# Peptides against a protein of PDB entry 2MBZ: the designs that were tried, part 89

Target 1, 143 residues: chain A of PDB entry 2MBZ
Amino acid sequence: GINLTPEEKFEVFGDFDPDQYEEEVRERWGNTDAYRQSKEKTASYTKEDWQRIQDEADELTRRFVALMDAGEPADSEGAMDAAEDHRQGIARNHYDCGYEMHTCLGEMYVSDERFTRNIDAAKPGLAAYMRDAILANAVRHTP

## One batch from the design tools (peptide; made by RFdiffusion4, then SolubleMPNN)

Design b2_p23_5_s3 (from b2_p23_5, 9 letters changed)
Fold by OpenDDE base, seed 5:
Structure b2_p23_5_s3 (fold): chain B 143 residues (1-143), chain A 23 residues (1-23)
Amino acid sequence: as target 1 above (143 residues)
Amino acid sequence: SEEEERRRLRRAAGALAFASAAL
């Protein structure tokens, strides 16, 4: 699990407890390369590391919301660039994330109600917008 | 097949999805 005190976890994640899903994640994905890479990378993460990851996620969320509010299509250059930054953030912090993997993540955001609910808390339809931007970004980077 | 690979990737992607996408 995340090596933080209960107080630190609350400061970083608020009411969301990532450790609540540890057993499910292990049972469903424990034998995957992504899981192993994530466990190896995050094993040494400090509170500051986790806070940075959360700050990056929040910034990306605000960026997508701003694009939606501006009426920018999900396949706009701005939306695709935000999707690319999202992909790169996953790759840096957790596991190798190619464009096909990223597309699968995007689809999960709209097909798993738990993800949809969490993402759309920032803005209704955000999960679908992100999925579409992720797909568009993958397409433009696939010859 | 491409479908089998997509299923594999979708399964693998779930390992981080809850930690990274929830915030």
Scores: peptide ipSAE 0.092, ipTM 0.702, DockQ to the pose 0.045; fails the geometry check
Fold by OpenDDE base, seed 2:
Structure b2_p23_5_s3 (fold): chain B 143 residues (1-143), chain A 23 residues (1-23)
Amino acid sequence: as target 1 above (143 residues)
Amino acid sequence: SEEEERRRLRRAAGALAFASAAL
């Protein structure tokens, strides 16, 4: 799991404890390449690394919310660029994330109620907006 | 098939499903 003390975990993740899902993730996806890549990559992460990841996620959330508030469509250049940054962030921090993988993640955000509730806590409809932006970004980068 | 590949990728994406929800 995440190599942080309970206090450090609280400082970085607050009320969201990713370790509460460790058993489910291992049980369902423990044999996937993404799981192996993530375990290998994150094994050396410090508190500062995890904090940076959270900061990046928070920034991205703010960007999407701002786009929604501005009335920018999910297939706008701004929304697609934010989706691209999201994809690249996953690739840097966790596992290889191509455009098809990214679209699958986007679909999960709207099909798994746990994800939807977590994401939409920032703004109602954010998960759907992200999914649509992710799909649009994938389309524009697919020959 | 395309649908089978999509299912495979969805399963793989779940490895960090909850972490990615925070991303």
Scores: peptide ipSAE 0.090, ipTM 0.704, DockQ to the pose 0.038
Fold by OpenDDE base, seed 1:
Structure b2_p23_5_s3 (fold): chain B 143 residues (1-143), chain A 23 residues (1-23)
Amino acid sequence: as target 1 above (143 residues)
Amino acid sequence: SEEEERRRLRRAAGALAFASAAL
């Protein structure tokens, strides 16, 4: 799990506790390469590392919300660039994330109500917008 | 098949469940 004190976890994540998913993730995906890579990478993360990851996620959320508010299509250059940054962030911080893997994540955001609810807390329809942007970004990078 | 591979990748992608949900 995340090796932060309860106080540090609260400072970084507030009321959201990422470790609430640890058992489910292990049960469903514990034998995957993605899980192993994530465990290896995050094992050495400090509070500052987790804070950076949270800040990056918050920034991407703000970018997508701003694009939606501006009426930019999910397949616009701006939305696809935000999706690409999201993919690259996953690759740096957690596990290898190719375009197919990324599209699968996008589909999960709209098919699992827990993800949809958490993402759409920032703006209704954000999960679907992200999914569409992720797919568009994958398409433009696929020959 | 493409569909089978996508299902496999979706399962693997779930390892980022907590981070994805925090967006």
Scores: peptide ipSAE 0.087, ipTM 0.710, DockQ to the pose 0.039; fails the geometry check
Fold by OpenDDE base, seed 4:
Parts: C-alpha cells; sequence; structure tokens
Structure b2_p23_5_s3 (fold): chain B 143 residues (1-143), chain A 23 residues (1-23)
C-alpha cells in the first residue's frame, strides 16, 4: 500500500482514494511482474514523489484535453507524443511498459466503466481519445 | 498464441489500476 498518513493521502489524492483498489488489484494481479515491479518501486515513495506523479498525470490530462479542444486527431503527432509521454511516465514510476502493454491499458480505459468515468471527468470522450492515441503511438513504433 | 499473450498483458496492466484511474 501507499505509505502515507491519512492526511497526506488526502492532500495528494483528494477525493480519489487509491486504497479502495488495493485489495482488488492484489487479488486480480498480485502474481504479475507488473504488480511486483510497482510494489518495489513505490515502496520508497514519499509524499513528494506521489505529488509529483499526480502533477504529471494532471499535466498530461490537460495536454490531451487541449488536443481534443483543438480538434486534433488522436493519431496526430501531438496526440501520439502525449501518449508516448504517458507510456514513459508509467515506465518510470510503476513498471516496464512496452507498447503492447500500453495498448492494453488504453483498451482498459474504455472497457472498464470505472476507468472511463474517472478519466472522462476531465472531458467526455477523453478515455476513448487516449486509447486511440495510445494505439496510434504503438503502431508508429512497431513497424 | 498472440491472443494469449495479449490477455496476459491485460492482466498485468491492471496492477496500475489506481494510478491510471487518477489521470
Amino acid sequence: as target 1 above (143 residues)
Amino acid sequence: SEEEERRRLRRAAGALAFASAAL
């Protein structure tokens, strides 16, 4: 779990409580390499580390929203670059995230309604846009 | 098979459930 006090968790995550997913994640994915890597990496994270991760996620969300508002296709250079930054962020902070893994994450964003609702809170259709950008970015890097 | 590998990767991707949901 996240080694923060309840107050620190509130300061970093606000209304989003990551602890509500801990048991489900462990039950469903506890035997995967990704889970083990994530546990190992995040075990040493401070409040400042978690805050940085949230700030990075917020910035990425703003980038995707701006692209959508500008009418840029999800397979535009800008959208694919944002998807690449997303992939690299996952790789740095959580677990090895290749293009196939990233594509699977993108599909989860649109197939799991909990993810869809959380992501689309920033802008309706954002999850689908991200999925499409992730796929396009994967395609351009796997010729 | 490729399909089996995709399913394996989808399961692994779930390890980032809370972080991905916080985007």
Scores: peptide ipSAE 0.113, ipTM 0.734, DockQ to the pose 0.038; fails the geometry check

Design b2_p23_5_s4 (from b2_p23_5, 9 letters changed)
Fold by OpenDDE base, seed 5:
Structure b2_p23_5_s4 (fold): chain B 143 residues (1-143), chain A 23 residues (1-23)
Amino acid sequence: as target 1 above (143 residues)
Amino acid sequence: SEEERRRALRRAAGALAFASAAL
């Protein structure tokens, strides 16, 4: 799992403990390329690395919320750029994430209630907005 | 099929699923 002390883990993730899902993730996805890449990359992550990842996620959340509050469509350049940054962040930190993989993640955000609840905690409808922005970004980058 | 491929990709992406929920 994540090689942090309980105190460090709390400082970074708060009440959310990703290690609670380790067995489920391994059982469902343990033989996938994404799982292997993620395990290899994150094995050396420090507290500072995990904190940076969380900070990036928080910033992106605020960015999407601001776009929604401004009334910007999910297929606006601003929303699509935020989706692109999200895709690139996944690629840097975890596993190769092409546009098709990204659209599948976006669909999961609205189809899996656990994800929807976690994302919409910041703003109702955020998961759907992100899904739509992710799809729009994929479309504009696909011939 | 395209649907089967999408389902397989969603399953593969699920390895980061809960981490990505925070991303």
Scores: peptide ipSAE 0.091, ipTM 0.715, DockQ to the pose 0.040; fails the geometry check
Fold by OpenDDE base, seed 3:
Structure b2_p23_5_s4 (fold): chain B 143 residues (1-143), chain A 23 residues (1-23)
Amino acid sequence: as target 1 above (143 residues)
Amino acid sequence: SEEERRRALRRAAGALAFASAAL
């Protein structure tokens, strides 16, 4: 789990309690390499590390929302670059995330209603936009 | 199958993906 005090967790995550999902994640994905990698990487994370991760996520959300508001298509260079940064962030912070894995995540964002609701809280349609950008980014990086 | 592989990848990717989905 996240090795932060309850106070630190509140400071970083606020009303979002990642511990609420820990049991489900373990039950569904506990035997995967991604879970193992994430557990190993995050075991040493400090409050500052988790805060950085949240800041990165917030920044990415703002970028996608701005692109949507500007009417940029999800397969635009800007949207694909944001998708690439998303992929790299996952790879850096959690587990190896190639383009295929990233595409699968994108599909999950639109097919799992819980993810859709969480993502679209920032802007309706954001999950679908991200999925499309993720797919486009994967395609452009395929020789 | 390709579908099973994709499902497995999605399951793997879902591990602590709350951070990436906390967008």
Scores: peptide ipSAE 0.119, ipTM 0.749, DockQ to the pose 0.047; fails the geometry check
Fold by OpenDDE base, seed 4:
Structure b2_p23_5_s4 (fold): chain B 143 residues (1-143), chain A 23 residues (1-23)
Amino acid sequence: as target 1 above (143 residues)
Amino acid sequence: SEEERRRALRRAAGALAFASAAL
């Protein structure tokens, strides 16, 4: 799990408790390569590492919200670039994330109500917008 | 099949459920 003190976890994640998902993730996906890679990478993460990851997530959220507010289509260059940065962030911090894997994540964002609710807390419809941008980005990078 | 592969990839993607929910 995340090797932070309760106080550090609160400082980084606030009201969002990642530990509440640990058992479910292990039970459902513990035998996957992605799980193994993520556990290996994150085992050495410091508070500063986790804070950086949260900061990256917040920045990306702001970018998508700004795109939505501006009326930019999810298949616009700006939206697809944001989706690409999202994919690269996952690959850098957690596990190898190809375009097909990324599209599967996007589908999960709209099919699992828990994800949808958490993402849409920033702006209603954000999960669907991200899913569409992720798909568009995958299509443009797939010959 | 393509559908089966997609299902497997979705399962693998779920390994980062908590982080993906925040990002």
Scores: peptide ipSAE 0.115, ipTM 0.749, DockQ to the pose 0.039; fails the geometry check
Fold by OpenDDE base, seed 1:
Formats: sequence, C-alpha cells, structure tokens
Structure b2_p23_5_s4 (fold): chain B 143 residues (1-143), chain A 23 residues (1-23)
Amino acid sequence: as target 1 above (143 residues)
Amino acid sequence: SEEERRRALRRAAGALAFASAAL
C-alpha cells in the first residue's frame, strides 16, 4: 500500500484512508495494466509526493465547483480544460489515461454510487458535471 | 461489443480508488 506511517497518512488524507480499498482494488483490478502501472509509480512516492497529488486534486475540485457556481456549461473551454488537467494528472501520477479510459472513468463516477457520493461531497451534481466535461474534452480531442 | 469494452476499461480505471473516483 501507501508507504506512509499512519501519522503521515492522516496529515495528507485526514480521515480518508486510500489503503482501505487496497484489497478490493486488488481483487477487482489486480490483473490490469492500470493496476500494475499505479503500483510501480507510487511505490517510490514520498509524503511530499502524496501531498502534491492531494493538493492537485483539491485544486481541481475547486475549479469544477467554481465553474458550476458560475453557470459555465460542462462543455465550456474552462470545464473541458479542467477535465484535461484531470486526465493528465491521472496519467502523470498513476497510470496511462487516454481519452477513452477517461470517459469510462466519467461514466463510473455517475453509475457507481460510492464514487458519486465521494465526488458529490464537494458539491451535489459534481460527478455528473465532471462526467459531462470529461466527455466533452474527449470529443474535442478525438479526430 | 462497445459496451463490454467500456465496462472492461472502467474496471481497469479503478486501479486506485481515490485517483479514479475522487477530486
């Protein structure tokens, strides 16, 4: 799992423990390329790396919420750019994430209630907005 | 099918819960 002490994990993630999903993730996705890539990349991550990843995620959440509050459509340049940054962040930090993979993630965000609940904790409807932005971003980057 | 492919990709994308499902 994440090679941080319990104290370090709390400092970075608070009450959320990513390792709580380790067994389920291994069971469901352990034979995938994404799983292998994620394990290989994150094995060397320091507390500072995890903090950076969390900070990036928090910033992206704030961006999407701000776009929603401003009434920007999910297919606006702002929303699509945020979706692109999300895709690139996953690719950089965890596993290769093409546009098709990203759209599949977006669909999962609205079809799996656990994902929806986690995302919508920041703002109701955020998962759906993010899904729509992800799809729009994929479309504009697809020949 | 395309739907089956998408389901497979969604499964693969869940390799890290908070990376895949959280902002």
Scores: peptide ipSAE 0.126, ipTM 0.758, DockQ to the pose 0.054; fails the geometry check

Design b2_p23_6_s1
Fold by OpenDDE base, seed 1:
Structure b2_p23_6_s1 (fold): chain B 143 residues (1-143), chain A 23 residues (1-23)
Amino acid sequence: as target 1 above (143 residues)
Amino acid sequence: SREEARRRHAAGMAYALMLSYSL
């Protein structure tokens, strides 16, 4: 799991512990390249690295919420750019994330109630908006 | 296919889960 002390985890993630999903992730995807890449890449992460990742996620959330509040379509340049940054963030921090994989993640955000509930905590409909933006961005970048 | 990509992506989704939950 995440190589942080309980205190460090609390400081970075608060009451949310991402390691609570370790068993499920291993069972579902333990034999995939993405899983191996993520484990290898994050093994060396410090508290500061995880904090940076959280900060990036928070910023992205605020960005999507602002787009929704402004009434920007999910296929707007702004929304697609936010989706692209999301994809690139996954690629930098965790595992190779192409556009097809990204669209699959987007679909998961709306099909898995746990994701939907957690994402929509910031704003109702955010998961669906992200999914649509992710799809639009993938289409934009697909030859 | 998207289903195949989903299966491959699901592995890396461990931390993607964290990211999505942290959003």
Scores: peptide ipSAE 0.113, ipTM 0.721, DockQ to the pose 0.533; fails the geometry check
Fold by OpenDDE base, seed 3:
Structure b2_p23_6_s1 (fold): chain B 143 residues (1-143), chain A 23 residues (1-23)
Amino acid sequence: as target 1 above (143 residues)
Amino acid sequence: SREEARRRHAAGMAYALMLSYSL
């Protein structure tokens, strides 16, 4: 799990248990390269690191919501740039994330209702918008 | 709240991202 004390976890995540996904992920993908890479990388993360990751995710959420509110299409340069930042953030913080992997994640956002519901809590349709932006970004980088 | 939703998304990302292997 996340290598933080209970106190640090509370400071960063509040009442939310960030390890709630650990059991399922470990059971299904515990022997994958991505899992091992993520565990190795995050093993040294401090509270400040996790807070940064959370802040980055929050910023991206706000960016996508703002784009949607402005009526910008998901294949706009702004939306694709946000998707690219999302991809790079995954690569920096967790595991190698190429465009193929990123598109898979985007599809998961709309195909797994747990992700859809969680993401859309910020704004209805956000998961679909992100998926479309992720796909568009992948396409523009693989013409 | 929206803030809590964003927090949950970010907090779960470390592990939930690996669900991509099912796709």
Scores: peptide ipSAE 0.105, ipTM 0.723, DockQ to the pose 0.059
Fold by OpenDDE base, seed 5:
Structure b2_p23_6_s1 (fold): chain B 143 residues (1-143), chain A 23 residues (1-23)
Amino acid sequence: as target 1 above (143 residues)
Amino acid sequence: SREEARRRHAAGMAYALMLSYSL
């Protein structure tokens, strides 16, 4: 699990405790490379590391929302660049994330209600916008 | 596929983290 004190967890994640899903994740995906990579990377994370990851996610959220508010298409250069940064962030912080994997994640964002609700809390339709941007970014990088 | 996405993304703590984060 996350090696933070209860107070540190609250400061970073609020009332949401990611460790509440550890058993489910292990049961469903414990034998995958992504799981092993994530466990290895996060085992050494400090509070500052977790906070940085949260800040990066918040910044990306604001960036996508701003693109939507500006009326930029999901396949615009700006939206695709944001999707690329999202992909790279996952790769740095959690597990190897190629374009095929990223596309699958994008589809999950619109098909799994748990993800859709959390993402769309920032702006309705954001999950779908991200999915489209992720797909467009994958297409431009996969000739 | 969507099912493949669920299996891969939910692998490890990253799944729980993605649920906890705005994105």
Scores: peptide ipSAE 0.092, ipTM 0.721, DockQ to the pose 0.350
Fold by OpenDDE base, seed 4:
Structure b2_p23_6_s1 (fold): chain B 143 residues (1-143), chain A 23 residues (1-23)
Amino acid sequence: as target 1 above (143 residues)
Amino acid sequence: SREEARRRHAAGMAYALMLSYSL
């Protein structure tokens, strides 16, 4: 789990505790490389590291919302670039994230109601927009 | 298979959930 005090967790994540999903993740995917990589990387993370990750996520959310508000299609250069940054962020912070992996994550955003509900809290349809941008970005990088 | 794909993205779910709640 996340090696932060309860106070530190609250400061970084507020009411959301990522560790609430630890058991489910372990049961479903505990033997995968992605799980192993994530556990190894995050084991040394400080409060500052987790805060940086949250800040990156917030920034990305704002970018996607701004693109949607501007009427930019999900396959626009701006949207695809945001998707690419999202992919790279996952790769840096958690586990190797190729374009196929990224598209699977995007699909999960729209197929798992928990993801859809929480993502769309920022803006209705954001999960679908992100999924489409992720797919478009993957396509352009898969010649 | 779809099931295999999901299993490959196990750590991704935790991250994705974290991001979704931070959105």
Scores: peptide ipSAE 0.111, ipTM 0.710, DockQ to the pose 0.403; fails the geometry check

Design b2_p23_6_s2
Fold by OpenDDE base, seed 2:
Structure b2_p23_6_s2 (fold): chain B 143 residues (1-143), chain A 23 residues (1-23)
Amino acid sequence: as target 1 above (143 residues)
Amino acid sequence: RREEARRRHAAGGLYALMTSYAF
């Protein structure tokens, strides 16, 4: 799993223990390229790397929430840019994430209640907003 | 293809879930 001490994991992730999903992820996706890539990339991650990833996620959350609060459409430039940054962040930190993959992730955010609850903890409807922004961003980048 | 991507990404997404508190 994540190569951090229990204390470090608590400091970075708090009550959210990513290791609780390790078995499910391995069982369901252990043979996928995404899993392989993420394992390879994250094997060398330090506490600071994981903290950075969390900080990036928090920043994106704040951006999306601010857009929603401002009444900006999910297909606004701001929302699509946030979606693009999200896609790029996944690509940098975990695994190759093209627009099709990103769109599928967006759909998962609204179809898997675990993701929905996790995301919507910041703001109700955020998962749906992200899904729509992700889709819009994919569309604008599709030839 | 989209279902395959979803499955591949569900792995990635679930991995993202496990690695990221927010997403």
Scores: peptide ipSAE 0.091, ipTM 0.722, DockQ to the pose 0.530; fails the geometry check
Fold by OpenDDE base, seed 3:
Structure b2_p23_6_s2 (fold): chain B 143 residues (1-143), chain A 23 residues (1-23)
Amino acid sequence: as target 1 above (143 residues)
Amino acid sequence: RREEARRRHAAGGLYALMTSYAF
């Protein structure tokens, strides 16, 4: 799991307990390269690293919400740039994330109720908006 | 391949869940 004490985990994640998903993740994806990469990369993460990751995620959420509030379409330059930053954040912090992988994640955001509910807590429809922006960003970067 | 990508990403799925929660 995450190499933090229970106290540090609470300080960073609050009421959200990422460890509740560890068994499911291991069962479903424990033999994948992404899992291995993520475990290797995050093994050395400090509390400050995890906090930075949360801060980056929160900032990106705010960006998407602001785009939606402004009426910007999901295939706008602003939305696609936010999607690209999302992809790069995953790649930087967790595992190699190409555009195909990113589109799969986007689809998961709308097909798995747990993801949809968590994402839409910030704004209803955000998961669908992100999925569409992810797809648009992938298309514009397709050779 | 797409399922493998999903699994590869979903293995990072705690982190994807964390990433979905984070991002």
Scores: peptide ipSAE 0.085, ipTM 0.715, DockQ to the pose 0.445; fails the geometry check
Fold by OpenDDE base, seed 5:
Structure b2_p23_6_s2 (fold): chain B 143 residues (1-143), chain A 23 residues (1-23)
Amino acid sequence: as target 1 above (143 residues)
Amino acid sequence: RREEARRRHAAGGLYALMTSYAF
């Protein structure tokens, strides 16, 4: 699991305990490449590493919200760049994430209500906006 | 395709992070 003390986990994740899913994830997906890559990468993560990941997520959220508020289309350069940063963040922090995989994740954001609710908590329609930006970014990188 | 993506996303820990508003 996450090698943080309870206090450190609280400081980084608040009242949410990400380790509550560890056993379920291991049982269902422990034999996947994504799981192995994630476990290998995160095994060395410090509190500062996890905090950076949280900060990156927050920054990405703010960027997409700002783009939506400005009326920028999801296939704008700004939105596609934010989607690219999202893809690279997944690849850097968790597991290999190509454009096809990223497109699949974007589609999941609008089809899985657990993701949709969590994403749209920042702004209604954000999940759909992200999906469209992810798709546009994938298209421009696979001409 | 989507089912595998969901499994990989969850396995990578991102699902748990998403529930904490960290994606």
Scores: peptide ipSAE 0.077, ipTM 0.715, DockQ to the pose 0.332; fails the geometry check
Fold by OpenDDE base, seed 1:
Structure b2_p23_6_s2 (fold): chain B 143 residues (1-143), chain A 23 residues (1-23)
Amino acid sequence: as target 1 above (143 residues)
Amino acid sequence: RREEARRRHAAGGLYALMTSYAF
């Protein structure tokens, strides 16, 4: 799990504990390379590292919501750039994430109800918008 | 393909199912 004290976890994540998913992830995917890579990478993360990750996620959420509110298409430069930053964030913080993988993740966001529900909590339709932006970004980077 | 993505995403980030970006 996240190597933070309860106090530090509260400061970063508030009332939400991301470690609530640890057991399920371990049971279902504990033998995967991605799991091992993530555990190895995050093992050294400090409170400040986790805070930065949270800040990055929040910023991207705001960007996508703002783009949707402005009526920008998912294949706009702004939306594709946000998708690229999302991809790079995954790659930087957790595991290698190429464009094909990112496209698969985008599809998952609209096909897995747990992801859809959590994403759309910020704005209805956000998961679909992200999926479309991710696809557009992948296309422009894979001519 | 979807299953692999789900597995990797969830395994790669504890935020997978909890945030809008699910890093």
Scores: peptide ipSAE 0.074, ipTM 0.714, DockQ to the pose 0.292; fails the geometry check

Design b2_p23_6_s3
Fold by OpenDDE base, seed 2:
Structure b2_p23_6_s3 (fold): chain B 143 residues (1-143), chain A 23 residues (1-23)
Amino acid sequence: as target 1 above (143 residues)
Amino acid sequence: RLEEARRRHAAGMAYALMRSYSL
């Protein structure tokens, strides 16, 4: 699992302990490439690495919310850039995430209520906005 | 296609984090 002390995990994740999902993920998805890649990449992560990942997520949330508040279209350069950063963040930190995969994740954000509720906790409609931005970003990068 | 995406997303730590945090 995550190679952090209980104190470090609390400092980074608060009441959420990612390790509580380790057994479920391993049991259900342990044979996938994504699992292998994620396990390999995160094996060496320090507290600072995990904190960075959380900070990146928070920053992206703020960026998307700010774009929405400003009335920027989801296919604006700013929104697409945020979507691209999201895609790259997944790829750097966890597993390969191409544009097709990213588009599918975007659809999941609006079709899976668990993700929708979690994402929209920051701002109602954020999941849909992200989905649209992800799609637009994928389109602009499609040959 | 979506199902495969769900599978791969769930397989990574990003899935758990995405479920618990906004992004």
Scores: peptide ipSAE 0.084, ipTM 0.728, DockQ to the pose 0.332; fails the geometry check
Fold by OpenDDE base, seed 3:
Formats: structure tokens, sequence, C-alpha cells
Structure b2_p23_6_s3 (fold): chain B 143 residues (1-143), chain A 23 residues (1-23)
């Protein structure tokens, strides 16, 4: 799980325990390269690192919401750039994330109700918008 | 509420990352 003390976890995540997903992740994907990379990378993360990751996620959420509010299509330069930053954030913080992996994550956002509810809490339809932006970004980077 | 949802998503990114790798 997250290598923080219970006190640090509370400071960063409040009443929410992110380790609630640990068992399911281990059972379903514990033998994958991505899992091993993520465990190795995050093992040294401090409270400040985890807070930074959350701040980055919040910033991206605000960017996507602003794009939607402005009426920018999901395949606009702005939306695709936000999707690219999302991909790079995953690669930087968790595991290698190519464009194919990213499109799979985007599809999960709309196919797994747990993710859809979490994402759409910021704005209805955000999960679908992000999925479309992720796909568009992948297409523009395909040789 | 919104902040908590964002935290779940961020924490769940580890879950999402593993799931996508299996697809």
Amino acid sequence: as target 1 above (143 residues)
Amino acid sequence: RLEEARRRHAAGMAYALMRSYSL
C-alpha cells in the first residue's frame, strides 16, 4: 500500500482510505509489469509527493471542466493537450503509460461505474469527455 | 464531497493502471 503513516494518510486523504483498492488491484493485476513499476516507484513517496499528485489531478480536472464549459470539443488542441498531460502524469508518477495504455484507461473511465461516478462528480459527462480527448490525443501521436 | 471523489480517483489510478494493463 501507500508508504505513509496513518497520520500522514489522514492528512493527505482525510477520511478516505486509498488503500481500500489495494486488495482488488493485487488480486486482479498483481503480476503485471505496471503493478511492479508502480509499487517500486511509489515506495519512496513522501506525504508531499502524494499531495503533489493529488494537486496535479485536481488541476487537470479543472482544466477539463473549463474546456467543457467553454464548449471546446474533446478533439480540440486544448483538450488533447490536457489528455497528453494526463498521460505524462501517469508515466511520471506511476508506470510507463503509452498511448495504447492510455486509451485503455480512458475506456475504463466510461465502462467502470466506480470511475465514472468519481470523475463525473466534478462535472456530468467529464469521464466521456476525457475518454474522447485521450483517444484524439492518441490518434494525433500515431505515426 | 468533490474533493473526496477526486481523492478516490487519484488513489484509484493505481487500480485503473493495473486494469488497463490486463486489457
Scores: peptide ipSAE 0.091, ipTM 0.719, DockQ to the pose 0.066; fails the geometry check
Fold by OpenDDE base, seed 5:
Structure b2_p23_6_s3 (fold): chain B 143 residues (1-143), chain A 23 residues (1-23)
Amino acid sequence: as target 1 above (143 residues)
Amino acid sequence: RLEEARRRHAAGMAYALMRSYSL
């Protein structure tokens, strides 16, 4: 799991403990390349590394919310660029993330209620907006 | 409120990354 003390985990993630899903993730996806790459990369992460990842996620959330508030369509340059940055962040921090994998994540955002609720807590409809932006970004990079 | 939502979102995204092949 995340190699942080309980106190450090609380400081970074608050009351939400991502390690509560470790068993489920391992049982369902432990044999995937993504899982292996992520476990290998994150094994050396410090509290500062995890905090950086959280900060990046927060910034991305703010960008998408701002785009939605501005009425920018999900297939706008701004939304697609935000999706691209999201994809690259995944690749940097967790595992190789091509456009096909990214679209799978986007679909998960709207098909898994646990993620939909978490995402839409920032703004209703954000999960769907992100999914659409991710798809649009994938399309423009796969002509 | 928003900060807590972001933390849950970020943590959820990390979990989502591990479940990329669920669909």
Scores: peptide ipSAE 0.097, ipTM 0.719, DockQ to the pose 0.058
Fold by OpenDDE base, seed 1:
Structure b2_p23_6_s3 (fold): chain B 143 residues (1-143), chain A 23 residues (1-23)
Amino acid sequence: as target 1 above (143 residues)
Amino acid sequence: RLEEARRRHAAGMAYALMRSYSL
């Protein structure tokens, strides 16, 4: 799990505890390379590291919401660039994330109600918009 | 609202990434 004190976790994540998923993830995917890579990479993260990750995520969320509000299609350059930044952020902070993996994650955002609910808390339909942008970005990078 | 939603999403990314293997 995240190597932070309860106080530090609260400061970074608020009332949300990301470790709530630890057991399920371990049970289902504990033997995958991505799981091991993520554990190894994040084991050394400080509070400041996690805060930076959250700041990046917040910025990306605002960016997607702004695109939606502007009526930009999910396959616009702006939306695809945001999706690319999302993919790269996962790769930097957690585990190798190619375009196929990213597409699978996008599909999860709309197929797993827990993710959909969490994402759409920012804006209804955001999960679907992200999924579509992720797919479009993957397509343009894999002609 | 946006920041809070994204925080939950980002915090669950490890789970999200693992879930992708089942798709």
Scores: peptide ipSAE 0.100, ipTM 0.736, DockQ to the pose 0.067; fails the geometry check

